# Designs tried in a protein design run: peptides against a protein of PDB entry 4J2C. Part 107

Target 1, 107 residues: chain A of PDB entry 4J2C
Amino acid sequence: MEDPFFVVKGEVQKAVNTAQGLFQRWTELLQDPSTATREEIDWTTNELRNNLRSIEWDLEDLDETISIVEANPRKFNLDATELSIRKAFITSTRQVVRDMKDQMSTS

## One batch from the design tools (peptide; made by RFdiffusion4, then SolubleMPNN)

Design b2_p28_8_s3 (from b2_p28_8, 14 letters changed)
Fold by OpenDDE base, seed 2:
Structure b2_p28_8_s3 (fold): chain B 107 residues (1-107), chain A 28 residues (1-28)
Amino acid sequence: as target 1 above (107 residues)
Amino acid sequence: MEEKEKEEKRMEELMEKLKKKLEEAKKK
């Protein structure tokens, strides 16, 4: 039986990698407007926002799954250390998303 | 909106799986 947390975690990690790539391109487009078209700027911005929104949505769901597991962690074969690691993943990923969002909102 | 709905449905199914497992564990 596959651990559903790791299934979603994997998807979130992929989305984070995609978002980071889009964010890098976004910064490049803004730093050198001579090489950027309005169409590419708009596309990159929208794709980035959509990815970030998707990540945040999945993180909320992961947080909910943790709440479910915490109701009976031992029977789910998860100790306190494992739960802490899962919580840390959510916390750190939320920070990564927030950092990108903050930079976008202040630009 | 459509993508969010798909993700919501996916996770609802996931959460139901977890809830089911939890309920089964309580019965043991």
Scores: peptide ipSAE 0.145, ipTM 0.656, DockQ to the pose 0.054
Fold by OpenDDE base, seed 5:
Structure b2_p28_8_s3 (fold): chain B 107 residues (1-107), chain A 28 residues (1-28)
Amino acid sequence: as target 1 above (107 residues)
Amino acid sequence: MEEKEKEEKRMEELMEKLKKKLEEAKKK
């Protein structure tokens, strides 16, 4: 049996990889509009934004699980080391998403 | 879309499980 948090963590990581691929294409399309159709630009932009929103939603739920554990550490029996790793994953992933969103909003 | 739906389902199940545990703990 796998840790439920780890399972969701893995799915979020896959979503990040997908978003990064879309982001790369998005950057290329906007860099040289002569090689891109308006339809492809719009599609890529929409898919990228949807993926980023999905990741953010999952991170919020994962963050809530941490809050639940911290509310009653005895009940969930999770040590400080594992809790720190989970917090770090959420923090770092939010930063990755934020960086892509910031670049999209300024271009 | 399919993969996203699976992830959302897993997240919902996880949150529901943990929320139930939290509510049970509050009864102590």
Scores: peptide ipSAE 0.153, ipTM 0.665, DockQ to the pose 0.043
Fold by OpenDDE base, seed 4:
Structure b2_p28_8_s3 (fold): chain B 107 residues (1-107), chain A 28 residues (1-28)
Amino acid sequence: as target 1 above (107 residues)
Amino acid sequence: MEEKEKEEKRMEELMEKLKKKLEEAKKK
C-alpha cells in the first residue's frame, strides 16, 4: 500500500509551488498596474486563495496522521527521523502559507 | 464550501488508507 502521507505530501508540495508562482504574479500585477487587467488580478487572487486553502486543509489531514503514526511508528516502518521530517514539513509549510496570507492581507 | 467538501472526502480516503495500514500492521 502506498503511504498516504507521501501521497498527500506530494499534492501539498505541488500546491505550494503553484501558490508561490501565483503569489509572484499577484505581486507583479499589483506593482505594475499598467500591465494588469482586472480579470487577471481577480483570477490570480482567486486561484491563489484556493491553493492556499487547499494546502491548509491538507496540512490538517497530514497533522492528524502524525498522532496516528506516533502511536505505532515501528509498525508503519517509520523511525524518529522520518517522523521529525514529517512534522517539520507541516510546520514549515504552514509558515510559508502564513507568510503569503499575511502579505495578501496587508495589501 | 466546495473546497471543504472536497477535503472532507480526502480525509475519508486518507483515513481509509491509514486504517488499512493499521489493520495490516496488527497482523504482523
Scores: peptide ipSAE 0.158, ipTM 0.661, DockQ to the pose 0.103; fails the geometry check
Fold by OpenDDE base, seed 3:
Structure b2_p28_8_s3 (fold): chain B 107 residues (1-107), chain A 28 residues (1-28)
Amino acid sequence: as target 1 above (107 residues)
Amino acid sequence: MEEKEKEEKRMEELMEKLKKKLEEAKKK
């Protein structure tokens, strides 16, 4: 049986990859206006923002699961190492999202 | 939309499982 946490983790990772692709396109459109239309810029911007928001939502849920587990890790069959790995995923993913959001707010 | 709904369902199932275990732990 697959751990549900890792199922969601995998889906978040896929969403991050999609967002990164949109972000890359977003930067390209703004760096070379001669190849960009206002329509594509707006579409890309909106899609990117929506994806980032969705990722943040999922991370909140995952973070909540960690809070629950921390009440009694042994009962949940999670040792300190596994818990640390899950926390690290949330922290690092939030940072990736934040980096993209920061660039969008300054452009 | 379909994938988002599926993802939400999986998250809900996960949360339910963990909450159940938490309640069981409190009874010991």
Scores: peptide ipSAE 0.156, ipTM 0.662, DockQ to the pose 0.045

## One batch from the design tools (peptide; made by RFdiffusion4, then SolubleMPNN)

Design b2_p29_1_s1 (from b2_p29_1, 17 letters changed)
Fold by OpenDDE base, seed 3:
Structure b2_p29_1_s1 (fold): chain B 107 residues (1-107), chain A 29 residues (1-29)
Amino acid sequence: as target 1 above (107 residues)
Amino acid sequence: SKEEEEREKELLKKLEEIAKKKKEEEELE
């Protein structure tokens, strides 16, 4: 049986990679109007937003796993190092999402 | 939300199963 945290983590990592690709294309389309069609810009923008929302939703699931373990420390017996690593992943991923969202809002 | 609560319950059940397996392995060592 796989740890539920790592199952969701894998989904998040996949979604982040997809979002980063879409974000790169999004920036290219906006920087070079001669290459961009309105349809591609709109599609890319919508897909990017959808991916970012998906990541945020998955991060909530990861937060729940942390909360469950911390509420029942004797039952799950995860050490402080592992919990720290998991929290760091959530925090860093949220920052990545926030950075993309900030750039989209200012463009 | 109710939906998040249900997801939490499911995650808890999965974690409990993992914890049970880990305990059984420890007892066999």
Scores: peptide ipSAE 0.069, ipTM 0.498, DockQ to the pose 0.130
Fold by OpenDDE base, seed 5:
Structure b2_p29_1_s1 (fold): chain B 107 residues (1-107), chain A 29 residues (1-29)
Amino acid sequence: as target 1 above (107 residues)
Amino acid sequence: SKEEEEREKELLKKLEEIAKKKKEEEELE
């Protein structure tokens, strides 16, 4: 059985990049209302929230893959170093999402 | 043990389900 971690990781990375772009635009729109329509603000906000939600769901899937691998180390042939790298990815990505969400909640 | 074997089977099943879902999502892009 193939480890699906890389598949989910790729999707997460794409979503993070998209979210970061939307977040940047969101920040710009709020900083200069003269250059923003309400429609664009609402659209950007909605798309950003959707992307962040998608990332969070995928991170849960990644956590599950970690648990499965740890329970079946011989089947997946992953050493402690690789597992640490995967866990670090999840942790760092959660932090990125949290940072954006925190800024949105205070605006 | 039987309990360990059953747990493994459930985890493997979950892994397959995750892989399937992500494959489908990727194909829709």
Scores: peptide ipSAE 0.053, ipTM 0.523, DockQ to the pose 0.313
Fold by OpenDDE base, seed 4:
Structure b2_p29_1_s1 (fold): chain B 107 residues (1-107), chain A 29 residues (1-29)
Amino acid sequence: as target 1 above (107 residues)
Amino acid sequence: SKEEEEREKELLKKLEEIAKKKKEEEELE
């Protein structure tokens, strides 16, 4: 059976890209009220939070897959390098999400 | 999207099923 990690990873990457775009717009809207409507601010904020939540949920799933795959090395045929890449992806993505959340909480 | 989340859950479930089968097989040996 296929290892589903890369599928979820791809979706996380898409969500991260979307979140980063929304975060940029969110920052711009708050910095210059003359370019912002309340509707756009609310929409952007909501979409951003939804994306971040989606990412966090997926990261939990990805984290669980690490243990499962590591327990079945013969089935998935993953080496240490691939496992390291997967772990690094989860860790770095969590940091990206945390950074955005921290900035949102201070605004 | 909700559909994507459901797909992800299904994929993870399949992975877990593989792990479960392996564990059960090892316990029987």
Scores: peptide ipSAE 0.081, ipTM 0.534, DockQ to the pose 0.068; fails the geometry check
Fold by OpenDDE base, seed 1:
Structure b2_p29_1_s1 (fold): chain B 107 residues (1-107), chain A 29 residues (1-29)
Amino acid sequence: as target 1 above (107 residues)
Amino acid sequence: SKEEEEREKELLKKLEEIAKKKKEEEELE
């Protein structure tokens, strides 16, 4: 069976890229009201929030996969280096999401 | 032990479910 971490990681990476683009647009719209319509602001905001929620949910799944692998090291044969890389990915991605969420909450 | 084996099976099942779910979600996009 295919490693589920790989699948979810790919989805997360795509969602992060999308979220970053939306976040940039979101900031631009709020900084220059003359170029922003309410419809675009609302759409961008909603899409951004949806993406961020999706990422957070996927990160929880990734954590679960790590927990399962750590509980069954002989079954999945992931060395400490690979596990560390996976954990680092989750941690760094959570920070990226947190940064965007913090900025959205303070605006 | 038998108990450990059962716990392993449960975890593996969960892993498979996660993998299956994500695959299906990708197909729906």
Scores: peptide ipSAE 0.051, ipTM 0.512, DockQ to the pose 0.263

Design b2_p29_1_s2 (from b2_p29_1, 18 letters changed)
Fold by OpenDDE base, seed 5:
Structure b2_p29_1_s2 (fold): chain B 107 residues (1-107), chain A 29 residues (1-29)
Amino acid sequence: as target 1 above (107 residues)
Amino acid sequence: SAEEEKREKELMEKLLKKKEEREKKLEEL
């Protein structure tokens, strides 16, 4: 069977990029209300939250792929180094999401 | 094991479905 990790990693990366763009716009809209409509603020906020939620869901799935590989590493021909890289990706991505969520919760 | 293969298959199907849904969302942004 195919390595399930590749299926969602790319989607997570795309979602992170989208979220970061929305987050940037979100900060700009709140920074200068004179250039922002309430409709745009609400839309941006909702889209950002949805993207962050999507990422978090995908990260749970990635954790599951790690568990599957660790249960039978020979089947997937992955060594400890590759597993470490995958775990690092998940950890770092969670940090990126957490940073954005923390800033949103304090605003 | 058979149970492991079943879980792997279910995960793959789930992830592929999520990919399709996300692609639609990203295209709308």
Scores: peptide ipSAE 0.089, ipTM 0.598, DockQ to the pose 0.300
Fold by OpenDDE base, seed 3:
Formats: sequence, C-alpha cells, structure tokens
Structure b2_p29_1_s2 (fold): chain B 107 residues (1-107), chain A 29 residues (1-29)
Amino acid sequence: as target 1 above (107 residues)
Amino acid sequence: SAEEEKREKELMEKLLKKKEEREKKLEEL
C-alpha cells in the first residue's frame, strides 16, 4: 500500500513557498508607496490570503491522518519516528502561517 | 499535477472511510 502523505506534504510546502513570496511582496508594497499600486496591493493581499487558507485546509487533513493512525496503529504500520516527523511538520507549518497572519492583522 | 491531485483525493477518501469506521466503533462502546 502506497502512503500518499508525502504528496500532500509536498503541496503544502509549495504553497508555503508561494505564500512566503507573496508575503514578502506584500510587505514591500506597504513599506514603499512609490512602488505600490492599489491594484497590486489588493491582488497580492488576496492571493496571500487564499494561499494561507489552502495551507490551513491541507493541514487539517494532515492532522486528521495523525488522529486516525494513532487510533489504529496496527492498520497503518507507522513507527513512532515517522509519526513524530509528521506531527512536527504540521506544528511548524501552522506556526509559519500564524506568523504571517499575525503580521497581516497588525498592519 | 494531475497525478498528485489523484493521490491526494485517494488519501482523502481513505481518511473519510477510516474516520467513519472509528466513529462507529466508538459509538458501539
């Protein structure tokens, strides 16, 4: 049986990279009015929010996989190390998203 | 990619199935 967890993880990682790029541009636009148009600010803001939402959705699914595996370890046959790695990825990614959201809410 | 989306969909389907099975077992306790 193939474990598709890494596929979703990969998609999350790509979305994080995209979000970080958008976040960087977002900060630049707000800090330098000479380079900013209202249209680009709005577009960047919306795209950033959409990416963050996408990440959060994927993380919810990944988090549910953890709960299911822990409830039936014999079925999925994952060792403690792999489970810890998956948990750490979810936790750290949520923190990255939270940090960006916090900065957006205070700007 | 299409293959990645397919694999993700399959994962979600498995998750839903296992979640439902878990809920049923909990209700039977």
Scores: peptide ipSAE 0.112, ipTM 0.564, DockQ to the pose 0.034
Fold by OpenDDE base, seed 2:
Structure b2_p29_1_s2 (fold): chain B 107 residues (1-107), chain A 29 residues (1-29)
Amino acid sequence: as target 1 above (107 residues)
Amino acid sequence: SAEEEKREKELMEKLLKKKEEREKKLEEL
């Protein structure tokens, strides 16, 4: 059975990178309204929210992959170190998403 | 990509199986 974690992880990483870029642009647009159109602000905001939502959804899937592996450790042959790394990735990514969401809600 | 989509579907199948197993366990309680 194929380990499902790497599939979703790659997508999460891409979405995080995209979200970070959008977040940076979002902050720039709000800090300098003279260079920002309402349309661009709205588009950037929506794209950012969509990416964050995508990440959150995938993180739920990643949590399930952990559960799947832990339910049958012999099948996947993952040691405690690898599982710890995977869990850390999920936790840290959730924090990254949370930080962006918090800043968006307070702006 | 098509290959990524295939792998995602496989993941979904695994997730569904896990959920079904959990459901069965809950029904047995």
Scores: peptide ipSAE 0.112, ipTM 0.557, DockQ to the pose 0.034; fails the geometry check
Fold by OpenDDE base, seed 4:
Structure b2_p29_1_s2 (fold): chain B 107 residues (1-107), chain A 29 residues (1-29)
Amino acid sequence: as target 1 above (107 residues)
Amino acid sequence: SAEEEKREKELMEKLLKKKEEREKKLEEL
């Protein structure tokens, strides 16, 4: 069976990359109102929020994969190093999302 | 998107299967 962690991780990574691009554009639009129309601002904001929500949902799934593996380490045969990497990915990604959400809340 | 929903469905199916295996193992303890 395919390791579900990598499936979700791939989706999260794509969503993070997309969100970072949207966030950059979002900041540019707010810094200079003459840069784009209100429609672009609304679109960018909406797409950014959608991506962030998608990431948060997937991170819950990633947490579940960790729990499943830790409950039966013999079955899934993951070493401590890999588990540490996976946990670090979840933690760091949550921080990235939180940072963007905090920025959006203050604007 | 439809493709995103498809991927999510497949993901959930995989997770569900592993959860079932986990719960079954725990019940045997």
Scores: peptide ipSAE 0.111, ipTM 0.561, DockQ to the pose 0.069

Design b2_p29_1_s3 (from b2_p29_1, 16 letters changed)
Fold by OpenDDE base, seed 4:
Structure b2_p29_1_s3 (fold): chain B 107 residues (1-107), chain A 29 residues (1-29)
Amino acid sequence: as target 1 above (107 residues)
Amino acid sequence: SMEEERREKELMEKLLKKKEEKEREKLLE
């Protein structure tokens, strides 16, 4: 059985990078109206929110994967260190998403 | 890549199956 966790992790990382880029552009557009059209602001905002929601969805699935592994440790043969790394990734990524969402809600 | 997407799909299918099993178990309790 192949361990697909890292595949999803990779997709999450790509989505995070995309979201961070969009967030940066979103910030720039709101800080400098001379370089911003309403259309670009709306597009950027929409794409950013979509990426954030995608990340959150994937994180929920990754979190469920952790539960499955913990329930069947012999089947998946993961040690405590690897499991801790996976949990840390989920936790830290959720924080990154939360920070961006908080800033968007207060702007 | 297509292979990565396939692997991710397999994970999703496994997760979905597990969720469905849990839901059925809860309904039977």
Scores: peptide ipSAE 0.121, ipTM 0.542, DockQ to the pose 0.035
Fold by OpenDDE base, seed 1:
Structure b2_p29_1_s3 (fold): chain B 107 residues (1-107), chain A 29 residues (1-29)
Amino acid sequence: as target 1 above (107 residues)
Amino acid sequence: SMEEERREKELMEKLLKKKEEKEREKLLE
């Protein structure tokens, strides 16, 4: 059985970096209307939301893999350290996404 | 259970597909 977790993790990490860049631009555009066009605001907002949704989808899948592994520890042979790393990644990434979503909703 | 195994299979197939897609993307870079 293949372990694709690291690949999905990498994809999520790239999406997070992209989202953070888009979020920064989004805040800049809203703070200075003289430098912002409606088209760029709409594009940035849409791309940001798409990235956040993609991340959340992948995190749900990754979280489910944790449950499967914990239910069948002898089948997958992942040690406690690796499981902790995976759980920490999911938890911290969810917080990053939540922070951006909260700021967008209160803007 | 059979249902749990089915869910596991579906999830692993989905994640494996993503892995293959990413590998192909890397090869094309």
Scores: peptide ipSAE 0.105, ipTM 0.584, DockQ to the pose 0.805
Fold by OpenDDE base, seed 5:
Structure b2_p29_1_s3 (fold): chain B 107 residues (1-107), chain A 29 residues (1-29)
Amino acid sequence: as target 1 above (107 residues)
Amino acid sequence: SMEEERREKELMEKLLKKKEEKEREKLLE
């Protein structure tokens, strides 16, 4: 078994970038309805929600990768610093997702 | 990329197997 963390991390990073773009457009559409169609609002909203859900699913997988590594310390030569960095990535990404979800739920 | 998707699929299969093993262990405890 190879270190699985980098595989999922890459997908998460791409999804975060996409979500941030969609979120920006989402806020713009809601702030100026005269420039928005109902179709674009609906599409943007749905795409954003789908993207956020994808990120959350991948973050669960990242947590599992950490568990795998911690259960096999000899197989995966990762020190405490590297593990902390990986955990920090998950934590910070969850916060980014949570912030967007909170704003969507209150709008 | 398609290569990345393949690797991700393999990871998911491994994770699924790991979850199944954990559930089995819980039953033995």
Scores: peptide ipSAE 0.111, ipTM 0.539, DockQ to the pose 0.034
Fold by OpenDDE base, seed 3:
Structure b2_p29_1_s3 (fold): chain B 107 residues (1-107), chain A 29 residues (1-29)
Amino acid sequence: as target 1 above (107 residues)
Amino acid sequence: SMEEERREKELMEKLLKKKEEKEREKLLE
C-alpha cells in the first residue's frame, strides 16, 4: 500500500510556494500604489485567498493521512520520529497560512 | 499526469475507507 502522505504534501508545498509569491506581490502592491493597478490588486487578492483556502483543505487531508497510518502501523511501519515530522509540517504550514490571513485582515 | 491522478484516486479511496472505519468505531462506543 502506498503511503498517502507524500501525495497531499506535494500539493500543499506547491500551494504554499504560490501563496508566498502572491502574498509578497500583494504587500508590494499595497505599499506602492503607483505601481499597482486595481485589476492586479483584485486578482492578486483573490488568488491569494483561493490558494490559502486550498492549503487549508489539503491540510485536512494530511491530517487524515496521519490517521490512516496510525490506524495501521504494521502496514506503513513509520516510527514516532517520522510521524512527528509529518505533524510538525502540518502545524507549521497552518501557522504560515494563519500569519498571512492575519496580515490580510488587518490591512 | 495519469499517474498523479491514479495516486490521488487511491488516496481518496483510503481516506473514505478510514472515515467509514471511524464511523463504525463510534457506533460501537
Scores: peptide ipSAE 0.088, ipTM 0.516, DockQ to the pose 0.034

Design b2_p29_1_s4 (from b2_p29_1, 18 letters changed)
Fold by OpenDDE base, seed 5:
Structure b2_p29_1_s4 (fold): chain B 107 residues (1-107), chain A 29 residues (1-29)
Amino acid sequence: as target 1 above (107 residues)
Amino acid sequence: SEEEKKREEELLKKLEEKKLEREKKLLEE
């Protein structure tokens, strides 16, 4: 059994970067609607929401990988520091997603 | 990529196996 964490982390990081770009454009469009068409607003909103959902799904998988590793300590041989780093990545990424979702829900 | 999708499928398989294990534990308790 190979360590499953690396399988998903890279995709999460890419999705976060994409979401941040979409979020920036989303805020600009809402601040000055004359800068874009309604089609762009709708596209940006939908792409952003889809991207955030993708991240949340991957974070659930990452969270479960922690459980797999903790259930097989000898097999993976990860120390407490590495586990802490992985948990911190999940927690911080969830916060980033939560912040964007909160701003979208209030706009 | 196809290689990435393959790795994701393997992860999903492991996650499913873990879920089944947890379900079995609940029945034994």
Scores: peptide ipSAE 0.080, ipTM 0.507, DockQ to the pose 0.033
Fold by OpenDDE base, seed 2:
Structure b2_p29_1_s4 (fold): chain B 107 residues (1-107), chain A 29 residues (1-29)
Amino acid sequence: as target 1 above (107 residues)
Amino acid sequence: SEEEKKREEELLKKLEEKKLEREKKLLEE
């Protein structure tokens, strides 16, 4: 088995970047709805939610990759530093998603 | 995207295989 972490991480990073852009537009549209149609607001909201769900889904998979590596240390030969980096990525990404979701729920 | 979905499915397959392997080992203990 190959180390699947980097594959999922790449997808997560892309989704995060996309979500951040959509979130920015989302906030702008809500601040001044006259600048766009209702259709754009709905589209932006939908796309944002989809990206956030995608990220959350991938983060679950990343958690599993951590478990796999920790259960097979000799096979993957990852040191504590690398594992820490991976765990930090998951934790920080979850926080980013949570922050956006919190703002969306309170708007 | 569909490509992303496909890659994710492949990953999940690998993860599932690993889970099955772990389960097998647990049953043998």
Scores: peptide ipSAE 0.101, ipTM 0.546, DockQ to the pose 0.036
Fold by OpenDDE base, seed 1:
Structure b2_p29_1_s4 (fold): chain B 107 residues (1-107), chain A 29 residues (1-29)
Amino acid sequence: as target 1 above (107 residues)
Amino acid sequence: SEEEKKREEELLKKLEEKKLEREKKLLEE
């Protein structure tokens, strides 16, 4: 059995970076409608939502990876510090996603 | 990458198997 955490973490990190870029563009388009086409607004909105959904799905997978490791601590040889880092990554990423979703829902 | 995709597929397989095992356990209770 291989430690599956690194597999999903990398994808989450990429998706977060992409989402942050899309979110920035999304806010710019809404703040200056004269520079925005409806097509660009729709595209940006859809891409952003898709990325956020992807992140949320992967975070569920990351939670499962933690469960797998915690069930076999000797096999993966992870100490409390490493587990704390992994949990912190999930928690902080969920907060980032939540913040973007909150701003989108209130716009 | 193709290797990342392969590793992800293996992870998903493991997660699905674990999910099925949990469901079976719940049915046996």
Scores: peptide ipSAE 0.069, ipTM 0.506, DockQ to the pose 0.034
Fold by OpenDDE base, seed 4:
Structure b2_p29_1_s4 (fold): chain B 107 residues (1-107), chain A 29 residues (1-29)
Amino acid sequence: as target 1 above (107 residues)
Amino acid sequence: SEEEKKREEELLKKLEEKKLEREKKLLEE
């Protein structure tokens, strides 16, 4: 059994980058109506929400990968530092998603 | 995406392997 963490980490990182770009555009569209069409606003909003949901789904899977590794210490041979890094990645990514969702709910 | 689905399938496979190992352990006890 391979380390399952690599399965979805890459996709999470890609989705975060995409979401950040979409979020930036989303804020720009709302800040300057002269550069915004309703179609672009709707598209951007939809794509952003889809990416955020994708990230949240993958983060749940990453939590499960942590459980797999912690339950099989001899197989994966990860030290406490590596596990801490992985947990920090999940926690920080959840915060990034939460921040964007909070801003979207108030705008 | 299709790539995302493939990755998810791989993760699910790994989760199933873990479950199988737990079941085997329980049967051997």
Scores: peptide ipSAE 0.105, ipTM 0.531, DockQ to the pose 0.037

